# Ledger of designs, part 13: peptides against a protein of PDB entry 5OK6

Target 1, 215 residues: chain A of PDB entry 5OK6
Amino acid sequence: ELPGLDSQWRQIENGESGRERPLRAGESWFLVEKHWYKQWEAYVQGGDQDSSTFPGCINNATLFQDEINWRLKEGLVEGEDYVLLPAAAWHYLVSWYGLEHGQPPIERKVIELPNIQKVEVYPVELLLVRHNDLGKSHTVQFSHTDSIGLVLRTARERFLVEPQEDTRLWAKNSEGSLDRLYDTHITVLDAALETGQLIIMETRKKDGTWPSAQL

## One batch from the design tools (peptide; made by RFdiffusion4, then SolubleMPNN)

Design b1_p9_5_s2 (from b1_p9_5, 6 letters changed)
Fold by OpenDDE base, seed 5:
Structure b1_p9_5_s2 (fold): chain B 215 residues (1-215), chain A 9 residues (1-9)
Amino acid sequence: as target 1 above (215 residues)
Amino acid sequence: SQAFLDSVA
């Protein structure tokens, strides 16, 4: 059931459980297209539930680059293109107004950076490959806060590397050369890895030599 | 080696 307009406003815009609540690491937040949200604000502030300002179903179509993979457009800006709502507030809006048919929610996680918490709208998409077969890649999303160790473990899993096999990572840099990712404890952010970047997993040979050391 | 790096890059 759709609650009263004042109740909707209080539920979504409050500082404890609504749009203004503090960010908490690991929690889910959701993107809402800015124009829809502004229409909703106008509707509930108008005080007339029968107003022509009724926003209709939530439609985030303009935020997506495609309707196949549901990737976000690049360069979206909070407050300009979308607003962020905590899970509870998002679910209220969806229950009240619905979500456009077939359109997935845009769920993102709060991450903790050294001096700030933020909703990670754009996780890093890395292109994982093996050193001996660059034609077979896995695109995998990582948080900026994920360790290089996690990237390595993920690559091993995707390529079905046996536990006894030794592996290491290289990143293709902006100059087109490869940088060895020696420290597996630093984050994706610390390593300055970016979306679309090629990450090469090198597997140690059975003779104990590394392919990269033999040429 | 650089040759390997060039081949993989």
Scores: peptide ipSAE 0.063, ipTM 0.811, DockQ to the pose 0.252; fails the geometry check
Fold by OpenDDE base, seed 1:
Structure b1_p9_5_s2 (fold): chain B 215 residues (1-215), chain A 9 residues (1-9)
Amino acid sequence: as target 1 above (215 residues)
Amino acid sequence: SQAFLDSVA
C-alpha cells in the first residue's frame, strides 16, 4: 500500500534528505528515468491516489544500451533523460512502486573534485593489456578520482602478476603514441585518461632490464 | 624506445 501523496512528495523531494539534499563524497545515488519520474510527480501532485496518472513500476529500460552488461547509453543528460536520487529516496520509490523485473538499479557514487562534488554517472573504462600480449585485455572501470597506482595494482591483480615482479604503465594517447605514466599518485582525471583508452602494463625482465629499454 | 612504442601502438 502506498503512503499518502503528500508524504511521498516530502520523502522524495524535500531539500534536506531528498532529491535536493547536498552531495556527500562516497554516497550512493541512483538514476531514475525522467519520464517515469515526471509521471510520479504528476500523480502525487494530482491529489487522487486512484488517478489514472499512476506511474507503475520504475522502468529504466530507455537508459540502458544493453540488457546483458546493463551499460548506460552514452550522452545521457541529467534533468533531461534521468533524475538523481539519494539512496534513501530511491529505496522508498522501489518499495512503493517496484522496479521492472530483471533490471538492476543504476547506482553511482558521489566523487569529490577540486571545486565540486558530483555524481559520477560515467566512470572511466580502461582497456588493460600486457606489453607482450596485446590480444588479451581486461576492461575495468575506475573513478576519475582513482589514482594511477590503483590502476597499476588492478592490472597486476587481473594479470596475476607475482608480488616480486616489477611493473609500470603506459597510456596510448590520441596521436597513437605511448605516454609513460611515471607518477602513480595522480588521478585518472589528472592523467586525462578516457573511456576506451588502452593502458599497457610493462613487466620488468628477470635480468632487471625493461622490455621498452631494450628495443 | 621507439621500437617498443611501435610494437604496442
Scores: peptide ipSAE 0.060, ipTM 0.809, DockQ to the pose 0.279
Fold by OpenDDE base, seed 2:
Structure b1_p9_5_s2 (fold): chain B 215 residues (1-215), chain A 9 residues (1-9)
Amino acid sequence: as target 1 above (215 residues)
Amino acid sequence: SQAFLDSVA
């Protein structure tokens, strides 16, 4: 059974535990399509549970670019296209109203940037390849706050590189040249890596030379 | 080297 309308409003909009709660790094938040949320607001503020303003199940269809991989459309804006809810509030709404059949929840993480917490709606997708086999790629998602060291470790894992093998990364830049990622302690954001960017993992030769130095 | 850059570009 649905809770009372005032109870729903307090639960979801409560500034301590609801939509207005402070962001905390590492927590999960969920996107709710703006029109559905506005319909819900109208319903619960109307004070009549039998009203024609009933929002129905949560439907985020307009936020998705495709229903195969469930990728988000580019350029979505908080407050215009969607509302962000903390996990508890999201789960309440799903429990009360349901989620459209077949749609996955749109879960995102709070990240810590130097002066702000932000829900990372668009993590970075990198194309990882080996220098000697550019035809085999792994697309991997990273946070802007992830280190280049994590990108390198992930590449090593995906390509089954042995621990004793030495590796380093290059990023293909917009000019078509390669920039070497020397500092593994900087973040994906600091390195200005972008979605769809090619990242080349170079493996050191057994003779101690680098393939890039031989050409 | 430039040759390496060209080979992977």
Scores: peptide ipSAE 0.058, ipTM 0.807, DockQ to the pose 0.281
Fold by OpenDDE base, seed 3:
Structure b1_p9_5_s2 (fold): chain B 215 residues (1-215), chain A 9 residues (1-9)
Amino acid sequence: as target 1 above (215 residues)
Amino acid sequence: SQAFLDSVA
């Protein structure tokens, strides 16, 4: 059932449970296409439920790059392209208006950075490869708050590295050189890793030497 | 070495 217009406005814009509520690390937030949201605002502010300003179902089509993998377009900006809503508010809107058939919700997590909490709209997509076979890559998503240790463990798992094998990571930088990721406790953000960046996993030789040390 | 990784990348 569709609530009264004033009730809708209060539930979605309420500072305690709505759009203006404080961000909390680990919580899910959802993207809503900006034009749809503005249409909804106009509808509920108009005070006439029979108005021609009815927004229809939520349609996030313009936010997607493709309808196969449902990747977001690059460079979307909060407040210009989309609005962020907490899970409760999103679910209310979906229950009231529906979501366009076939479109997945755009769910993102709140992350805690050193001085700010934010919704991580764009996790880092890294290209993981082995030093001895650069032609076989695994693309894996990581949070900016994930540790380099997690990246290493993930690489080991994807390449089926045996527990007894010793491995380490290198990142290809913007200059085309390789930076050794020595500290596994720093985050993806601290290491300044970016989407599309090549991460090379080096495996220690049986003789105890590193392939990179022999060149 | 840096040279090795530069050659494969």
Scores: peptide ipSAE 0.079, ipTM 0.817, DockQ to the pose 0.194; fails the geometry check

Design b1_p9_5_s3 (from b1_p9_5, 5 letters changed)
Fold by OpenDDE base, seed 4:
Structure b1_p9_5_s3 (fold): chain B 215 residues (1-215), chain A 9 residues (1-9)
Amino acid sequence: as target 1 above (215 residues)
Amino acid sequence: SQSFLDSVK
């Protein structure tokens, strides 16, 4: 049974547990398609539960570029294309109205940037490759706040690099040249890594030399 | 090296 309209509004729009609550790093937030949300707002503000403004099931279809991997369309803008709700509010809406059949929730994490918290709607997808086999890539998502060290560890894991093997990273830049990622403590953001960017893991040779130094 | 760069182009 749907709660009263006023109750719904209070549960979703409040500043403590609703849409306006403070962002906290690590928390999950969910995207709701803007049109649906506006329809819901109109419905609950209308005061008539039997109103034709009933929003129906949550449907985020327009936010997805595909229904296979459920990737978001590029360039979506908060407040224009979607609204962000904290987990509690999202779950309320889903419980009340349902989610379109087969459609996954669009869950995103709050990240801590130097000066702000932000829901990271678009994590960075990096193409990880080995220097000696560029044809075999692993696409992996990273937060902008993840360290280069994590990228390196992830690459090592994906490519099953043995612990005794030394590895380092290069990023292919926009000019087509390679930049060494020397500092593993900086973030993906600090390194200005972008989605779709090729990250090359170089493995040190058994003779102790680096492939990049020999070529 | 340029050769290394060429290998990744």
Scores: peptide ipSAE 0.051, ipTM 0.785, DockQ to the pose 0.260; fails the geometry check
Fold by OpenDDE base, seed 1:
Structure b1_p9_5_s3 (fold): chain B 215 residues (1-215), chain A 9 residues (1-9)
Amino acid sequence: as target 1 above (215 residues)
Amino acid sequence: SQSFLDSVK
């Protein structure tokens, strides 16, 4: 059963624990479609629990580009298309109103960037391939704060590379050429990697030579 | 399929 309207407002909008609470790295936040949220605000501010302004179940359908992979539409803007809520507030709303049947929550993580915390709504999706078979790709999601080392380890795992095999990464740039990712300690952000970018894992030959050295 | 060597030339 729904709590009192003023109680709902305090739980969700309270600056200490609600929508306006400080961002903390590693915590989960959730997206709520803006029109639904505005309807909820109107409902709880109206003072009549039986009002026709009842928002119904949460429905984020307009935020998704597909119902197969549940990918977000590109170019969504906070405050215009969606509102961000901390996990506690999201779970309250879901418990009170429900979530549209079959629709997954849109969970995102707070990341630490230089001098700022941000909810990472759009992590980077990279296309990982092997140097000897560019036609077989693995699409993998990474945080902007993930290291190139993690990208390399992930590629090795996906392609079942043996521990004794040496590997390194190349990124296809906007000009169509390949840039070697020498420093594995820098982040995806520092390397300016973007969604849809091709990342090539090169494996060292048994003779100790690199395939790219034959150029 | 395109090779690595072809892509970097």
Scores: peptide ipSAE 0.047, ipTM 0.769, DockQ to the pose 0.513
Fold by OpenDDE base, seed 3:
Structure b1_p9_5_s3 (fold): chain B 215 residues (1-215), chain A 9 residues (1-9)
Amino acid sequence: as target 1 above (215 residues)
Amino acid sequence: SQSFLDSVK
């Protein structure tokens, strides 16, 4: 059952536990389509539960580019296209109004960046390939805060590289050249890796030489 | 190497 309008407003907008609460690394936040949220605000601020401003079910359809993989559209902007809510607030709204049938929630994680906490709406999708078979890629999602070491380990796992095989990574940059990812301790963000970027895993030869040195 | 770079272009 729907709580009173003032109670709804307080629970969702309360600065201590609602939309305005501080971000904490590792927490889940959820995207709500902006127009729906504004409609909800108008409804609860109106003071009349029987008003024509009832928002109906949460509908995030306009945020998705497809209904198969449920990928977000590119270039969405917080405050313009969507509002971010902490998990508790999201679950309250879903329980009160429902979520459009068939739509998954848009859950994202708070990450710790060098100077701020941020909800990572767009994790980085990298195209992982082997140096000797560029036509076979694995698309894998990473956080900007993940290390290059994790990218390397993930590539090794996806390509079933044996523990005794030595590997290293290259990134194809926007100019079409290759940058070697020497430091595996830096993050995806530090390496300036972007969605759709090709990451080449090079495997050391049995003779101890690298393919890149021989070509 | 240049050849390695060319192989991924």
Scores: peptide ipSAE 0.050, ipTM 0.785, DockQ to the pose 0.248
Fold by OpenDDE base, seed 5:
Structure b1_p9_5_s3 (fold): chain B 215 residues (1-215), chain A 9 residues (1-9)
Amino acid sequence: as target 1 above (215 residues)
Amino acid sequence: SQSFLDSVK
């Protein structure tokens, strides 16, 4: 059952629990396609529940690059292409209007950056490979706030590396050479890793030598 | 295929 139009407005667009609430690290926020949201705003502000401005079900189709992997289009801008809602507000809208059949919610996390909180709309997608088989990659998403250590652990897990095997990471740089990721405590952001970047996991040989040392 | 050693130079 749809609540009153004024109640809908108050629940979605307020500074405490709605669209305007402060960001908190670790919270889930959801993207809503802007045209739908603006139509909803017009509907609830119009004061007529029977208005032709009824927005229908939420449809974020225009935000997706494809309906297979449900990746977002590149270069989407908050306030132009989408609005961000906290989980409670999103769930209210979905409850009231529904979500287009088969379409997943676009859930994103608030991350803590130096001096600011941000909804991380575009996590970093890294191409993880092993040093001895560069043709077999695993694409994995990481937060900008994730450590290089987490990237390494994730690579080890994806490639089923045994705990006793020693591994380290290299990143392919813009010049086409490899940079050693020595410090595993810095973040993906600190290391300036970017989406589509190749990350090579090197495994130490049984003789204790590294493959890269045999140049 | 691309080799690791060729990339690490």
Scores: peptide ipSAE 0.048, ipTM 0.775, DockQ to the pose 0.508

Design b1_p9_5_s4 (from b1_p9_5, 8 letters changed)
Fold by OpenDDE base, seed 3:
Structure b1_p9_5_s4 (fold): chain B 215 residues (1-215), chain A 9 residues (1-9)
Amino acid sequence: as target 1 above (215 residues)
Amino acid sequence: SAAFLASVN
């Protein structure tokens, strides 16, 4: 059942709990396609529930580049392509209008950066490989706020590295050279890692030497 | 090393 138009507006746009509420690290926000949202705004501001401005079900189709993995298109901009709503507001809209059949919600997390909280719309997808078998990769998603240590641990897990084996990471940079990721305490953001970037896990030899040092 | 770099390119 649809609430009154004024109630809808207050619920979604209320600065305390709606679209303009303060961001908090770890909370979930959802993307809504901009044109749909503007249609909804026009509908509720019109004051007539029977008007021709009814927005219909939420349809985020234009935000996706594919309907298989439901990846977002690159380069989407908040306020132009989509709006962000906190979980409560999103769920209200879905309950009132529905979501297009088959489409998943576009859920993203608030992350804490040094000077600001933001919704991380585009987490970093890294291509993890072993130094001695570059043909076998694992694509893994990380937050910009995740540590290099987490990337390393994840790589070790994906490649089933035994606990006694020592490993370290290299990143292939834009110039095609390799940068060693020495400090495992810095973040993915600090290391300036980007989606699609190749991350090479090097495993120490049994003799205690590193493969990279011998080449 | 140059060889290591070459191996990943």
Scores: peptide ipSAE 0.041, ipTM 0.773, DockQ to the pose 0.254
Fold by OpenDDE base, seed 5:
Structure b1_p9_5_s4 (fold): chain B 215 residues (1-215), chain A 9 residues (1-9)
Amino acid sequence: as target 1 above (215 residues)
Amino acid sequence: SAAFLASVN
């Protein structure tokens, strides 16, 4: 049995714990397809629990570009394509109405940027490769707030680089040239890395020379 | 290195 319509509205639209609550870094928020959410709003605002405006199960199908990796379509816009709800509100809606069978929740994290918090709907997917074997890539997601150091550490881990081996990163730019990522303390955002971008990990040779300097 | 750059194109 569904809670009363007014209760539903209060739980979801609550300024303290619902849709209107302040963003907090590190918290999980969830995407809800806009049309479904608007249907829900109409239903609960209508005041008739038996109304034909019942929204049914949450269905985010239109937000996905594929049902294999459940990647979001590019260019989705908050307020137009989807609504963001904090975890508590999302879980309420799921408990009340259900989620379309087989669909994963679209969970995203609040990130802290200079002077702003936002839900990072599109983390950066980087293609990590080694300089001497470009055919073997690891696609890894990073937050815009992650450091280049984390990207490097992740690459080292994925390619099983030993601690004593020295490595550094290059980013392939849109012109096909390589930019060295010298500062490992800056963020993915600061480095302007983008989804689909190739990141090359170079490993220093045993003689202390770098492959890029010797070729 | 030009060769290094060419290897990633």
Scores: peptide ipSAE 0.040, ipTM 0.766, DockQ to the pose 0.268
Fold by OpenDDE base, seed 1:
Structure b1_p9_5_s4 (fold): chain B 215 residues (1-215), chain A 9 residues (1-9)
Amino acid sequence: as target 1 above (215 residues)
Amino acid sequence: SAAFLASVN
């Protein structure tokens, strides 16, 4: 049930706990389609709870490129296509107005970058393959702040690599050649990895030699 | 290795 209009505004827009609150690493924020949010603003600012400006349930349909994986469209811009709300504010709006049937929430995490906190709307999706079977890929999502070591561990897990097997990573660069990812402690951001980029896991041979060294 | 690189391209 809807609270008073002024109360709604304070709960959602309050700079201390609402939309304008400081970002903290690890917290969840949610995307709301811009036009719906503007309609909500007009409704609560209008002062009439029975107004025809009632926004209805939250509908983020225009933000999605598909209804199977619920991927976001590319190139969405904060303040133009969507607004970001902290978890508490999002849950209030969902409780008051509902979410369109079948749509998942668009949840994203705050990440810590060298100089700022940011809601990571577009994590990196990497195509993981084995050096000897490039036709079988696993698409896996990573944060820009995840280490190359995590990418390697994830690749090992997806391809069921045994613990005793030694592996290393290569990235296909923009020039079409391969760059060896030597330092596993740097981040996906530091390595400048991008969505759609091919990452090749090389497995050491039983004789102790690397396939790449023999070619 | 050039051959290794070529196998991926």
Scores: peptide ipSAE 0.040, ipTM 0.771, DockQ to the pose 0.286
Fold by OpenDDE base, seed 2:
Structure b1_p9_5_s4 (fold): chain B 215 residues (1-215), chain A 9 residues (1-9)
Amino acid sequence: as target 1 above (215 residues)
Amino acid sequence: SAAFLASVN
């Protein structure tokens, strides 16, 4: 059963716990398609639950570029295309109105950038490969705030590299050449890595030499 | 190594 309209408004729009609450690093927020949200606002502000302004179930279809992998369209803008809600508010709306059948929630995390907290709507998807088998890739998602060290550890895990094997990373740049990722303590953002970028993991040979040094 | 870089291209 739907709560009273005033109660809905207070729970979702409340500045302390709702849409306007402060961002906190690590928290989950959810995207809601802007038109649906505006319809909901009109509905609850209208004061008549039997009105023709009922928003129906949440439908974020227009935010997705495909219904197979449920990837977001590029270039979506907060306040124009979608509204961000904290997890509690999102779950309330889903419980009250439902979510379109088969459609996954669009969950994103708050990250800490140097001067601001931000909901990371577009994490970085990297193509991880081994230097000796470029045809076998793993696409893995990373936060801009993740370290290159995490990228390396993730690559090692995906390719089942044993702990005693020594590895390092290269990034294919826009010019087609490879840039060595020397510092593993910098972030994905600092390294300026981008979605779709090829990251090559090089494994040291048993003789102690690096493949890149011998060629 | 230039050859290594070329092998990735």
Scores: peptide ipSAE 0.042, ipTM 0.774, DockQ to the pose 0.262; fails the geometry check

Design b1_p9_6_s1 (from b1_p9_6, 4 letters changed)
Fold by OpenDDE base, seed 3:
Structure b1_p9_6_s1 (fold): chain B 215 residues (1-215), chain A 9 residues (1-9)
Amino acid sequence: as target 1 above (215 residues)
Amino acid sequence: PVYPTTFGK
């Protein structure tokens, strides 16, 4: 059941527990399409529940590039294309108005960056390949805060590398050259890795030499 | 080091 309009506004916009609450690392936030949210604001601020400004169910269709994989469009901007709500506020809105049939919620995590906490709307999708088969890639999603070590472990797992095999990573840069990822303790962000970037896992030869020595 | 080529195997 829909609560009173003033109650809705206080619940969603309350700076202590609503949209304006501080970000906390690890928490889930949700995207709401901006036009729908503005319609909702107009509705609850109007003070008339019978107003023609009723927003209807939440519809995030314009934020998706497809309805198969439910990928977000590139280049969406907070405050222009969408609003971010904490989990509690999102669930209230969904319970009150519903979500468009078939659409998944757009859930994202708060991450801790060097100088700021941020909702990570666009995690990094890397193309993982082996040095000897660059044409067979595995697309894997990582947080900007994930370590290169995690990327390496993930690549080893995807390619079923045996524990005794030694491996290391290279990143293909914008110039088409390969950058060796020496430090496995830095983050994906620190390494400046981007979505769609090719990450090459090199496996050490049985003779103890590296394939890259022949480059 | 930076290498201007891929492995190409």
Scores: peptide ipSAE 0.124, ipTM 0.817, DockQ to the pose 0.525
Fold by OpenDDE base, seed 5:
Structure b1_p9_6_s1 (fold): chain B 215 residues (1-215), chain A 9 residues (1-9)
Amino acid sequence: as target 1 above (215 residues)
Amino acid sequence: PVYPTTFGK
């Protein structure tokens, strides 16, 4: 059942467990389409539970570019297109109003960047390929805070590389050439990797030489 | 180093 309107407001719009609470790294937050959220605000602030301003079920359809992969539209802006809620608040709203049938929640993680926490709405989607088969890519999402080492391990896993095989990464740069990702301890952000960027996993030859030595 | 070409087989 729906709690009282004032109770709903207090549970969602507060600085401890609601929309206004501080971000903490590793926490899950959820996107709510702004028009729905504003309708909800109007409803609970109106003081009439029978008001025509009842928001109905949560529907984030306008935030998605497709209903197959459920990818977000590019260029969405917090406070303009969506509102961010912590997990507890999101689950309350879903419990009270429901979520549109078949539509997944838009869950995102808080990440720690230098001097700031943010909800990572757009993780980096990299195109992982092998050096000898550039036409077969695996699209994988990474946090900006993930290490290049994780990207390499992920590539090895996707391509079923045996533990004894030696591998390294290259990134195709804006000039169309390849930059070696030497330092595996830096982050995706530090390496300035971007969504849609081609990342090439090079596998060392049995003779101990690298394919790139022949370029 | 930067390589101007893509990989081959």
Scores: peptide ipSAE 0.092, ipTM 0.817, DockQ to the pose 0.519; fails the geometry check
Fold by OpenDDE base, seed 1:
Structure b1_p9_6_s1 (fold): chain B 215 residues (1-215), chain A 9 residues (1-9)
Amino acid sequence: as target 1 above (215 residues)
Amino acid sequence: PVYPTTFGK
C-alpha cells in the first residue's frame, strides 16, 4: 500500500536517510530514471493521491543500452538522465510503485577517492587476455579503486593459472603499444585504465625467461 | 613500450 504523499516525500527526500544523505564508502545506491522521478515528485507534491500524475511502476528502460546484459548507456548524467537514491529510499519506492517487469535494479557502490566519495556509476570494464592467445578475451568489471594486484589475481583465476606460475600485466595504450604495469599496488584509476582497454597477462616461461624479453 | 606483435605465440 502507498503511504501518504507527505510521508513519501519525507522518506525519499529526507536529508539524513533520503536522496540528500551523505555518501558512505561501500554502501549501495540505485539509479532512477529522471523522468519517472520528476513525475513522482509532481505526484507527491500535488497533494492528491488520486491525481492523474500518478507515476506508475519505476521504468528504467531508457537508461539501458541492452536488455541482455543490462548495460547502462554511455554518457548518462546525474540530475539529467537519472537520480541517485540510497538503498533504503530505493526499496521504499519499489515497494510502493513496483519496478517494471523483468528489469533489474541499477545498483552501484559508493567509492572512496582522494578527498571525495562518489557513486561509481561506471566501473571499468577491462578486456583480459593471455600473451599467447590475444584473441580470447574475458571482460571483467573493476572499480577505479581496485588495485592492479587485484586485476592480476583476477586474470590468474580466470585463466586458471597455477600458483607456482609467475605472471605480470601489460596494458595496451592509446598509441597501440604496450605499457608494463609494474606497480601492482596502484589503483585502476592511478593507472588510468579505461573501459574496453586490453590488458595482457604475461606468463613466465619454464626456462625462467619472459616472452616479452625477446624485444 | 612493447609492440603487440611480440605476443600471440
Scores: peptide ipSAE 0.133, ipTM 0.812, DockQ to the pose 0.779
Fold by OpenDDE base, seed 2:
Structure b1_p9_6_s1 (fold): chain B 215 residues (1-215), chain A 9 residues (1-9)
Amino acid sequence: as target 1 above (215 residues)
Amino acid sequence: PVYPTTFGK
């Protein structure tokens, strides 16, 4: 059962708990396709629940590039293509109107950047490989705020590296050469790593030398 | 340093 139209508006647009609430790091926010949201706004502002402006179920189809992996289209813009809602508001809308059959929610996290919080709509997907087998990759998603150390630990885990084995990372740059990721304390953002970028984990040889010394 | 090549197998 739908709440009263004014109640819906207050619940979703309320500055403390709705669309305009402050971002808090670690919280989940959800994308809603802009056209649907505008239709909803028109509906609740119209004052008549029987209005032909009823938005129907939430349909985010236009935000997805595919219906297999449900990946977002590139270059979507907040306020133009979608709106962001906090989890509570999203769940209310889904409860009231439903979500299109088969579509997953588009959940994203608030991250802490220098001086600002931001909903990370596009986390970074890195291709993790071993130095001696560049053809076997693990695609792993990282936040821009994740450290290079986390990338390294993740690579070690995915490739089942033993704790006693020493490893380090290289990033394939735009010129096709390899840059050493020396500082493991900087973030993915600081290292300017991008989606689809190849990250090579080098494992130290038993003789204590590095494979890259042969390059 | 920047290495102009990828690792070999």
Scores: peptide ipSAE 0.119, ipTM 0.824, DockQ to the pose 0.523

